# Peptides against a protein of PDB entry 6MBK: the designs that were tried, part 36

Target 1, 240 residues: chain A of PDB entry 6MBK
Amino acid sequence: GFEMVNFKEEGFGLRATRDIKAEELFLWVPRKLLMTVESAKNSVLGPLYSQDRILQAMGNIALAFHLLCERASPNSFWQPYIQTLPSEYDTPLYFEEDEVRYLQSTQAIHDVFSQYKNTARQYAYFYKVIQTHPHANKLPLKDSFTYEDYRWAVSSVMTRQNQIPTEDGSRVTLALIPLWDMCNHTNGLITTGYNLEDDRCECVALQDFRAGEQIYIFYGTRSNAEFVIHSGFFFDNNSH

## One batch from the design tools (peptide)

Design b1_p18_2_s1 (made by RFdiffusion4, then SolubleMPNN; from b1_p18_2, 5 letters changed)
Fold by OpenDDE base, seed 3:
Structure b1_p18_2_s1 (fold): chain B 240 residues (1-240), chain A 18 residues (1-18)
Amino acid sequence: as target 1 above (240 residues)
Amino acid sequence: SLSYIPVIHDFTPLPDIF
């Protein structure tokens, strides 16, 4: 019902290959295909995760390290997904001096500097962990863990992480959702849910799409300032 | 009945670890 396409102005997105009706279930992704905190625990990262309090407390950092370990693993199941991810992001961690200077007159500058400080401190901590912890010795990133690697992984997670239920539905966990996160964004309503009986993410169409049209979804309500700071998005008709 | 829970895209920045 859809295909990946590089659109002229919007970059990569999904295009309908047939007519799709509003509220039609057109895309689903089983849990086994997701990158989750649980899949991180069950990976080569598992032994380190079990011994590091910060990885245990911060599922987003666990996902970042999971992403780095899988990227460094030639036989990773998620290689096809990882290859679709941007190599760089429009997030504050990638801002040039001129962009930072432009924001200096705004309240956004405090969030930018906070991200820089927090990311640098996280990297410094985990660099030492990777160098010294026994369970880190067998990680595929052991000999190649740079700030640029960490910045990329954190930015990937920050822009793409989703809250989903655990298998038993008792708690919330974090996940990257392959293929689904290729959809570009529009204003509207949340149309993605988790079906616990079938153990999968389910996306229904926000509106009617004709064959050949780009498929858009709504990821959540944010101001333009918040979208720039957190995701690099900007919408003229969104809140400022 | 089907257990359906909304999937929430989380734009929250990573917090300070200290």
Scores: peptide ipSAE 0.336, ipTM 0.845, DockQ to the pose 0.802
Fold by OpenDDE base, seed 5:
Structure b1_p18_2_s1 (fold): chain B 240 residues (1-240), chain A 18 residues (1-18)
Amino acid sequence: as target 1 above (240 residues)
Amino acid sequence: SLSYIPVIHDFTPLPDIF
């Protein structure tokens, strides 16, 4: 019901190939296709993960390293997905000196400097880990772990990470959701949920889309996400 | 058990490790 298209102004997105009705389940992604903290643990990163307290404590960093390891692996299942990711991001870590100078007069500068500091410290720590830890020897990034690589990975995670349930539904974990995260953003309501019975992410249409129209979803705001978690959220289609 | 849970996009920057 949809296809990947490169839109001139928005970049890559999804286009409807048929009419899609509001609330119609048009896209689903099984857990096995997701890049998760669990898939990171089960990858070449697993041995290092099991011995590094930071990787264990910070699932987002685990995802960043998982992304880097898979990018460096020619036979990775996620190569088609990784190739669709931007090579650069409009995040503070990619701001040029002039942009940073402009922000020096604003309150945003504190957040920018915080991101720079945090990212630099993380990189320095893991550079040492990768150089010295025995379980890092098998990582495909062992001899080519640069700040630019790390900056890209953390920016990818920061812009694309999602909270999903663990397989047993007992906890929340982090995931990158291939294909789904190609949808461009619009205003509206969250229309993506995780179906534990079928073990998949499910996206229902925010509105009617005609054949040939770009499909937009609402990724939410942080405040909206907190509201949804606190108040509980049920899709009308969950009963079907 | 919750069989269906919203997928929440997390925009939070990575925190300091120290």
Scores: peptide ipSAE 0.324, ipTM 0.835, DockQ to the pose 0.525
Fold by OpenDDE base, seed 4:
Structure b1_p18_2_s1 (fold): chain B 240 residues (1-240), chain A 18 residues (1-18)
Amino acid sequence: as target 1 above (240 residues)
Amino acid sequence: SLSYIPVIHDFTPLPDIF
């Protein structure tokens, strides 16, 4: 009922191939297709993960490194997904001087500076880990781990990570959801859930979409300031 | 009945590790 399309102004998105009604289940993504903390643990990153307290404590960083490892792996299952990801983001870590100046008049500037500092510290830490830890020798990024790589990965995660249940439903884990996250954002209600019985993410239509229309979803309740900081999105009519 | 849990997009920035 949909196809991936590169829209002129919005980049990649999903387009309806038929009429979709509001609340219709039009998209589902099985767990096996997700990039998760668990898939990170089961990847080439697993040995390092098992010995690094930060990777263990911070699933988002684990996802970032998982994304980098898979990007560097030509035969990765997720290559088609990774190729759809932006090469750069409209998020604070990519802000130019003028964008930072604009935010200097806002409270958001403190969060921007915090992101810069935190990301730099994380990179410095993991650069050292990758250079010195025995299990890092297995990583495809061993000889090529730049700040730009890390900035991209963490920005990808910050803009796309989702909370989903573990397989047994006992805990919450983090996941990137391929195909689903290609939907561009609009205001509305959260229409995505996880079906534990079928072990899949399920998305129902926020509204009616006609054949040929772009399908939008709502990622969550945020103020414009928070959206800029966390996802780079800005809506003049944002109700939150 | 299906066990349905809302999928929450987590906008949390990566925190300081120190």
Scores: peptide ipSAE 0.325, ipTM 0.843, DockQ to the pose 0.855
Fold by OpenDDE base, seed 2:
Structure b1_p18_2_s1 (fold): chain B 240 residues (1-240), chain A 18 residues (1-18)
Amino acid sequence: as target 1 above (240 residues)
Amino acid sequence: SLSYIPVIHDFTPLPDIF
């Protein structure tokens, strides 16, 4: 019912191949296809995760490292997904001097500097961990872990991470949702849920889409400024 | 029913580790 398309201004997105009705379940992604904190723990990162307090406490960083490890693994199951991710992001960590100067007149500058500082500190910490920790020796990052790698990974996670239930529904975990996150953002209501019975993410159509139309979803209520800062999006019709 | 839980996109920036 849909296909991946590289749109001129929006990059990759999904286009309907048939008419899709509002509230129609058009897309679902089973848990086994998700990149989660749990899949990170079950990967080559698992031994390090089990011994690093920061990875354990910060699921988003665990996802970032999971993403980096899988990217560096030619035989990774998630290679097709990773190849769809942007190589760079329109997030503060990628802002040029002119963009930063523009933001100096706004309150957003404090968030930008905070992101820079936090990311740099995280990188410095984990660079040392990767160089010195015994369980890091098997990571594909041992000899190649740059700030650019880390910046990309945390930006990918920051823009794409989702809260989903654990398998038993008892807790919340973090996940990257392949294919689903190809949908570009529009204003509206959240139309994605997790079906615990079928153990899958389920997305229903926000509106009617005709064959040939781009399929949009709503990622959440944020101001344009917050979307720029946190997600790299700018939506003129964001009325919230 | 708790069998269906909304998927929430998390926009929270990564916090300082110190």
Scores: peptide ipSAE 0.304, ipTM 0.832, DockQ to the pose 0.763

Design b1_p18_2_s2 (made by RFdiffusion4, then SolubleMPNN; from b1_p18_2 with Q2R R4L R9H Y11F)
Fold by OpenDDE base, seed 4:
Structure b1_p18_2_s2 (fold): chain B 240 residues (1-240), chain A 18 residues (1-18)
Amino acid sequence: as target 1 above (240 residues)
Amino acid sequence: SRSLIPVLHDFTPLPDIF
């Protein structure tokens, strides 16, 4: 068992309520609880999605808009999840001048500038779409779509999106995994898999956790540079 | 034991649309 806790330094995380052994299946999340490209298609965003080639081609942008639409919807099933998301991120789109200056000495600066440029262009495009497209009139964000909104949504997606199989297992799709993604990151091995038979994400413990300890997971293999650029995380002793 | 498909965090930045 586990519980969601707001840790002083790390924000929201999961805490063990009992001893959990390494490799124990302690957490699973059914597909119906996930925010997916499919749930985006089935939402108020669906009509616009069906007519915008970029939304169709870029599942991550579809997730970003899905997240914004659900955030703007008081009765959204995902409101409790969305309320646990950071309001800001330690990612390039939120870097202060000093952080950017630090990165100027690194190869990462090119990726930072690319993110700024790409995000700005995406926002400009979709701002126009939202203002002019007939199906955008149904979106709860119609009159409230700022760069800050978009920056938040894409940062949420970039830091939390996961590749999962489609229901039939024939393709890969993108998903935000509520509750699971509340686990803060540590170095280790990927311990999350998708069970198609039960149609759920399954997470096994990376290590032994005692009752009262925070449960950590490993998000994936990447360099510190990539981790900073994509997730804002940095580990001095990154094993990758 | 179950055969699971690894769930991979996709940290790929959103690409330029132009």
Scores: peptide ipSAE 0.308, ipTM 0.839, DockQ to the pose 0.874
Fold by OpenDDE base, seed 2:
Structure b1_p18_2_s2 (fold): chain B 240 residues (1-240), chain A 18 residues (1-18)
Amino acid sequence: as target 1 above (240 residues)
Amino acid sequence: SRSLIPVLHDFTPLPDIF
């Protein structure tokens, strides 16, 4: 019912190959295909995760390192997904001086500076961990872990991480959802849920889409400033 | 009725670790 297409201005997105009706289940992604905190724990990162308090406490950082480890692994199951991710993001960590100057007149500047500071501190910490921790020796990051790598990974996670239930539904965990997150954003309602019985993410169509139309989803209600800061999006019509 | 748990996109920035 859909195909991945590289749109000129929006990057990769999904295009309908047939007519899709509103509320139609057009896309689902089984848990086994997700990049989760659990899959991070079960990866080459697992031994380090088990001994690093920050990785344990911060699932988003665990996902960032999972993403980096898988990116550096030629035989990773997630290579096809990772290759669809942007190489750079229109998020604060990538802002140029002129973009920062523009934001100086706004309250967003404090959040931008906070992100820079936090990311730099995290990188410095984990650089030391990767260099010194015994369990880091097996990571593909051992010989190549740059700030640019970390910036990319955390930006990927910040823009794409989702809350999903654990397998037993008892807790919430974080996940990157391949294929699903290729849907570009539009204003609307959340149309994605997790089906615990089938153990999959399920996305229903926000509206009718005709064959050849781009399929959009709604990532959630946020201010334009929050979208810029967290997702790199800007929408004039965020009034709902 | 499919009791789906909403999948929520999490925009939370990474906090300071220090």
Scores: peptide ipSAE 0.270, ipTM 0.823, DockQ to the pose 0.901
Fold by OpenDDE base, seed 3:
Structure b1_p18_2_s2 (fold): chain B 240 residues (1-240), chain A 18 residues (1-18)
Amino acid sequence: as target 1 above (240 residues)
Amino acid sequence: SRSLIPVLHDFTPLPDIF
């Protein structure tokens, strides 16, 4: 009972096509539709993943490379999802000189510079890996891996990654959740859970929504400063 | 009632790899 809509000032979101009641299960996404560390391991990236310690240790970087490989693959199952992602982000990695200068008098500047340094070092490392490692030769990004590609992928992951259980529930892993991550944020409670029996993400409505209303979810408690640093998001009624 | 594990957004920046 929802549709994707481009809202004025808020961009893309979900709109109810019927009345939805509070606590109603209105959206679910099976594991097979998620982009996960496990799906990265099972993709064309799998052989490189099995040989690179950083990919193995850092699931977020594994997701970033999974996203890049799938974007470069015309027959990827996730092409429809990838096409819904922003081409650019309002995150620190995209800040103009004036935006950085504005933050220079704040404590946030240290986090901005840290992101720049860390991302540049990661890119330099993986550029060398992609150029020299035998298992990288078959990656669809082999001949086209720019800093702009990497910046986009890590920004996509930083803004959209979620913690979910592994299939056996024994550990936590990382996932991008298609369609669900189109919901815009509001203040409230976490209303998304993972159902291990049915192996799916389940989202219940935070409140009553009437037909034609935008559906909001709660991403979690963050200050506006933390949202700027981590997601580029501002919310007036959020913590400062 | 079904027991669900909360799905948590993770806004943590990617750490230094060195």
Scores: peptide ipSAE 0.300, ipTM 0.833, DockQ to the pose 0.878
Fold by OpenDDE base, seed 5:
Structure b1_p18_2_s2 (fold): chain B 240 residues (1-240), chain A 18 residues (1-18)
Amino acid sequence: as target 1 above (240 residues)
Amino acid sequence: SRSLIPVLHDFTPLPDIF
């Protein structure tokens, strides 16, 4: 029903290979294919996670480290997904000095500085943890953990993390959703839900899509400032 | 009928750890 395509202006996205009707379930992703806080706990990161209060308290950081560990693992199940991720991002953590100077005239500057400060502090903390903690010795990133690695992982998580229910539906957890997160954004309604009975993410079409058209999803109600700060782009058609 | 829980993209930045 769809294929991954590199669109010249929008980068990678999904294109319909047939006509898709509004509200049609065209894409689903089982939990076993997701990168989650739970899969992080069950990975090589699990022993360190169990002993580090920050990893335990901050599921998004756990996802960032999970992503780094899997990227560094040639036999990772998620290698095909990780290879589709950008090698660099247009997020504030990648802004050049001139771009930061431009933002100094905007309200976004305080949030950008907060991102820089927070990311730097996190990196410094975890660099020490990776160097000194016994359970870090088994991590594939033990001898190769740079700020660039961490910046990439943080940017990947920040731009792609989703809230999904836990397996029992009792809590909310964080997940990266392969294939689904290749959809670019448009204005509309949230059309992705989690089906606990089938234990999968389900995406229904926001509108009719013809064969050959790009498939868009709605990321939620966000301001343009939030898009810049969290995703590194402006959405011109954003009404908020 | 299948009960679907909305899947929300989360833009929450990583917080200060200190």
Scores: peptide ipSAE 0.201, ipTM 0.799, DockQ to the pose 0.900

Design b1_p18_2_s3 (made by RFdiffusion4, then SolubleMPNN; from b1_p18_2, 5 letters changed)
Fold by OpenDDE base, seed 2:
Structure b1_p18_2_s3 (fold): chain B 240 residues (1-240), chain A 18 residues (1-18)
Amino acid sequence: as target 1 above (240 residues)
Amino acid sequence: SKSYIPVIHDFTPLPDIF
């Protein structure tokens, strides 16, 4: 019912190949295809994760390192997904000097500086961990871990991480959802849920889509300013 | 009853580790 398309201004997105009705279940992604904190723990990162308190406490950082490890692994199951990710983001970590100057007159500047500071500190910490920790020796990024790598990974996670239930439904964990996150954003309602019985993410159509139309989803209620800061998105019709 | 839990996109910036 849909196909991946590279749109000129929006990058990768999904296009309907048939008419899709509002509230129709058009897309689902089983847990086994997700990049999760659990899959990170079960990967080459697992031994380090088990000994680093920050990785354990911060699932988003765990996902970032999982993403980096899988990107550096030619035989990774997630290579096809990773190849669809942007090489750069319109998030604050990528802002040029002029963009930062523009924001100096706004309250957003504090969030930008916070992101810079936090990311730099995280990188410095984990650079040392990767260089010194015995369990880091098997990581494919051992000899190739730059700030640019980390910036990309945390930006990928920041813009794409989702809260989903654990397999038993007892807790919430973090996940990157391949294929689903290729849908570009529009204003509306959250139309994605997790079906624990089938152990999959399920997305229903926000509206009717005709064959040939781009399929949009709503990622969450944010102001345009917040979306720029947190996800890099901007849309004029933000009524929420 | 089907157990549907909303999938929430998390825009929270990564916190300071210090």
Scores: peptide ipSAE 0.343, ipTM 0.851, DockQ to the pose 0.838
Fold by OpenDDE base, seed 5:
Structure b1_p18_2_s3 (fold): chain B 240 residues (1-240), chain A 18 residues (1-18)
Amino acid sequence: as target 1 above (240 residues)
Amino acid sequence: SKSYIPVIHDFTPLPDIF
């Protein structure tokens, strides 16, 4: 029903290969294909994760390291996905000096500086961990862990991480969702949910799409994420 | 009825670890 296409202005996206109707389930991704905190724990990172309080407390950092480890692993199941990820991002961590100077006149500069400071501190901490911790010796990044690597990984996570339920549906965890996250964003309603019975992410069409049209989805807003966290993560029915 | 939970994209920057 869809194919990956490099669009001239939008970059990579999904294009319909047939007519897709509004609310039609056109895309699903089983849990086993997701990069999650759980898959990080079950990877080569698992031994280090079990002994590092920061990795345990911060699932987003765990995902960043998982992404780096899998990128450095030629036989990783996620290599095809990782190869589709941007090499650089439009995040504050990639702003040039002139862009930062422009923002100095705005309130946004405080957020930029916070991101720089936080990322630098995280890198410094984990650089030491990777160099000194016994369980880091088997990590493929052991001899090549740069700030640029870390910046890329955290930017990838920041721009692509999603909240999904754990397998038992008791808690929220974080996931990168391959293929699905190739959809470009448009205004609308959230049309992606997690089906616990089938243990998969499910995306229904926001609108009718004709064969040959780009498929857009709505990733939501920060306010939506906050609403879910505050109101409870679990819903009995598909709320459109 | 299937247990269904909206998938929410989290745009939050990574927080300070200290």
Scores: peptide ipSAE 0.358, ipTM 0.850, DockQ to the pose 0.569
Fold by OpenDDE base, seed 1:
Structure b1_p18_2_s3 (fold): chain B 240 residues (1-240), chain A 18 residues (1-18)
Amino acid sequence: as target 1 above (240 residues)
Amino acid sequence: SKSYIPVIHDFTPLPDIF
């Protein structure tokens, strides 16, 4: 139904290999293929995770370290996915001095500086942890953990993390969704959900796509995430 | 019972750890 293509200007995306109708389930990704907080806990990072309060409290940082560990592992299951990720991002952490200077006249500057400060502090903390913690000795990050590595990982997470239910649907966890996040973004409605019965992410087509057309999805906005946090999308929750 | 939950993309920046 689709193939990975490197599009001009947009980079990697998905292209339809046949006609896809609006609302057609064209893509699904089982939980076992996702990079999740749970898969991080079950990886080489697990022992460190079990002893570091920040990793435990901040699932997004856990995902960032999971991503770095897997990137540094030649035999990682997720290597094919990781190789599709951008090498850099158009996020504040990658802004040049001129871009930052331009933003000084805008309301965004405080958010940019906050991201820089927070990321730098996180890096400094975890650099020390990786260098000193006994459970960090076997991590591939032990001798290869630069700020650039961390900046890349957190930017990957910030731009690609998704809220999905836990296996029992009782809580929300964080996931990177391989293959699905290859779709470039367009305006529209959220057409991706998690099917707990089949334990998979399911994406239905936002519109009709003809064979040869790029498949776009709507990832949503920050406000959508806030809505879910406040409204509670859980298994057997009829409050929404 | 509801077995389908919307997948929400989260663009929230990573918070300060302190």
Scores: peptide ipSAE 0.371, ipTM 0.849, DockQ to the pose 0.553; fails the geometry check
Fold by OpenDDE base, seed 4:
Structure b1_p18_2_s3 (fold): chain B 240 residues (1-240), chain A 18 residues (1-18)
Amino acid sequence: as target 1 above (240 residues)
Amino acid sequence: SKSYIPVIHDFTPLPDIF
């Protein structure tokens, strides 16, 4: 019912191949296709994860490193997904001087600077870990872990990470949801949920879409300032 | 009925590790 398309202005997105009705379940993604904290633990990152308190405490960083490890792995199952990810983001970590100056008139500037500081500190910490920790020798990042790599990974995670239940439903974990996250954002209601019985993410259509139309989803309620900081999106009329 | 939990996009910046 849909296909991945590279739109001229919006980059990759999903296009309807048939008419889709509002509330129709048109897309689902099984857990096995997700990049999760659990899949990170089960990857080449697992040994380091088991020894590093920060990776254990911060699932988002674990996802970032998982993403980097898989990107560096030619035979990774997630290569097709990773190849669809932007090489750069419109997030604060990629802001040019003029963009930062624009934000100086807003309270968001403090969050931007905080994000820069936090990301730099994280990188410095993990650079040292990767260079010195015995379990890091197995990582494809050992000889090529740059700030640009880390910036990309954390930006990918910040813009795409989702809270989903663990397999047993007892806890919340973090996941990147391939294919689904190719839907570009619009205002509306959250129309994606996790079906624990079938162990999959399920997305229902926010509205009617005709064949040939781009399928949009709503990622969540945020102020414009928060949306810019976290996702790089800005809507002048964002009511959420 | 199937257990259904909303998928929440986590917009939290990666916090300071210190």
Scores: peptide ipSAE 0.355, ipTM 0.853, DockQ to the pose 0.855

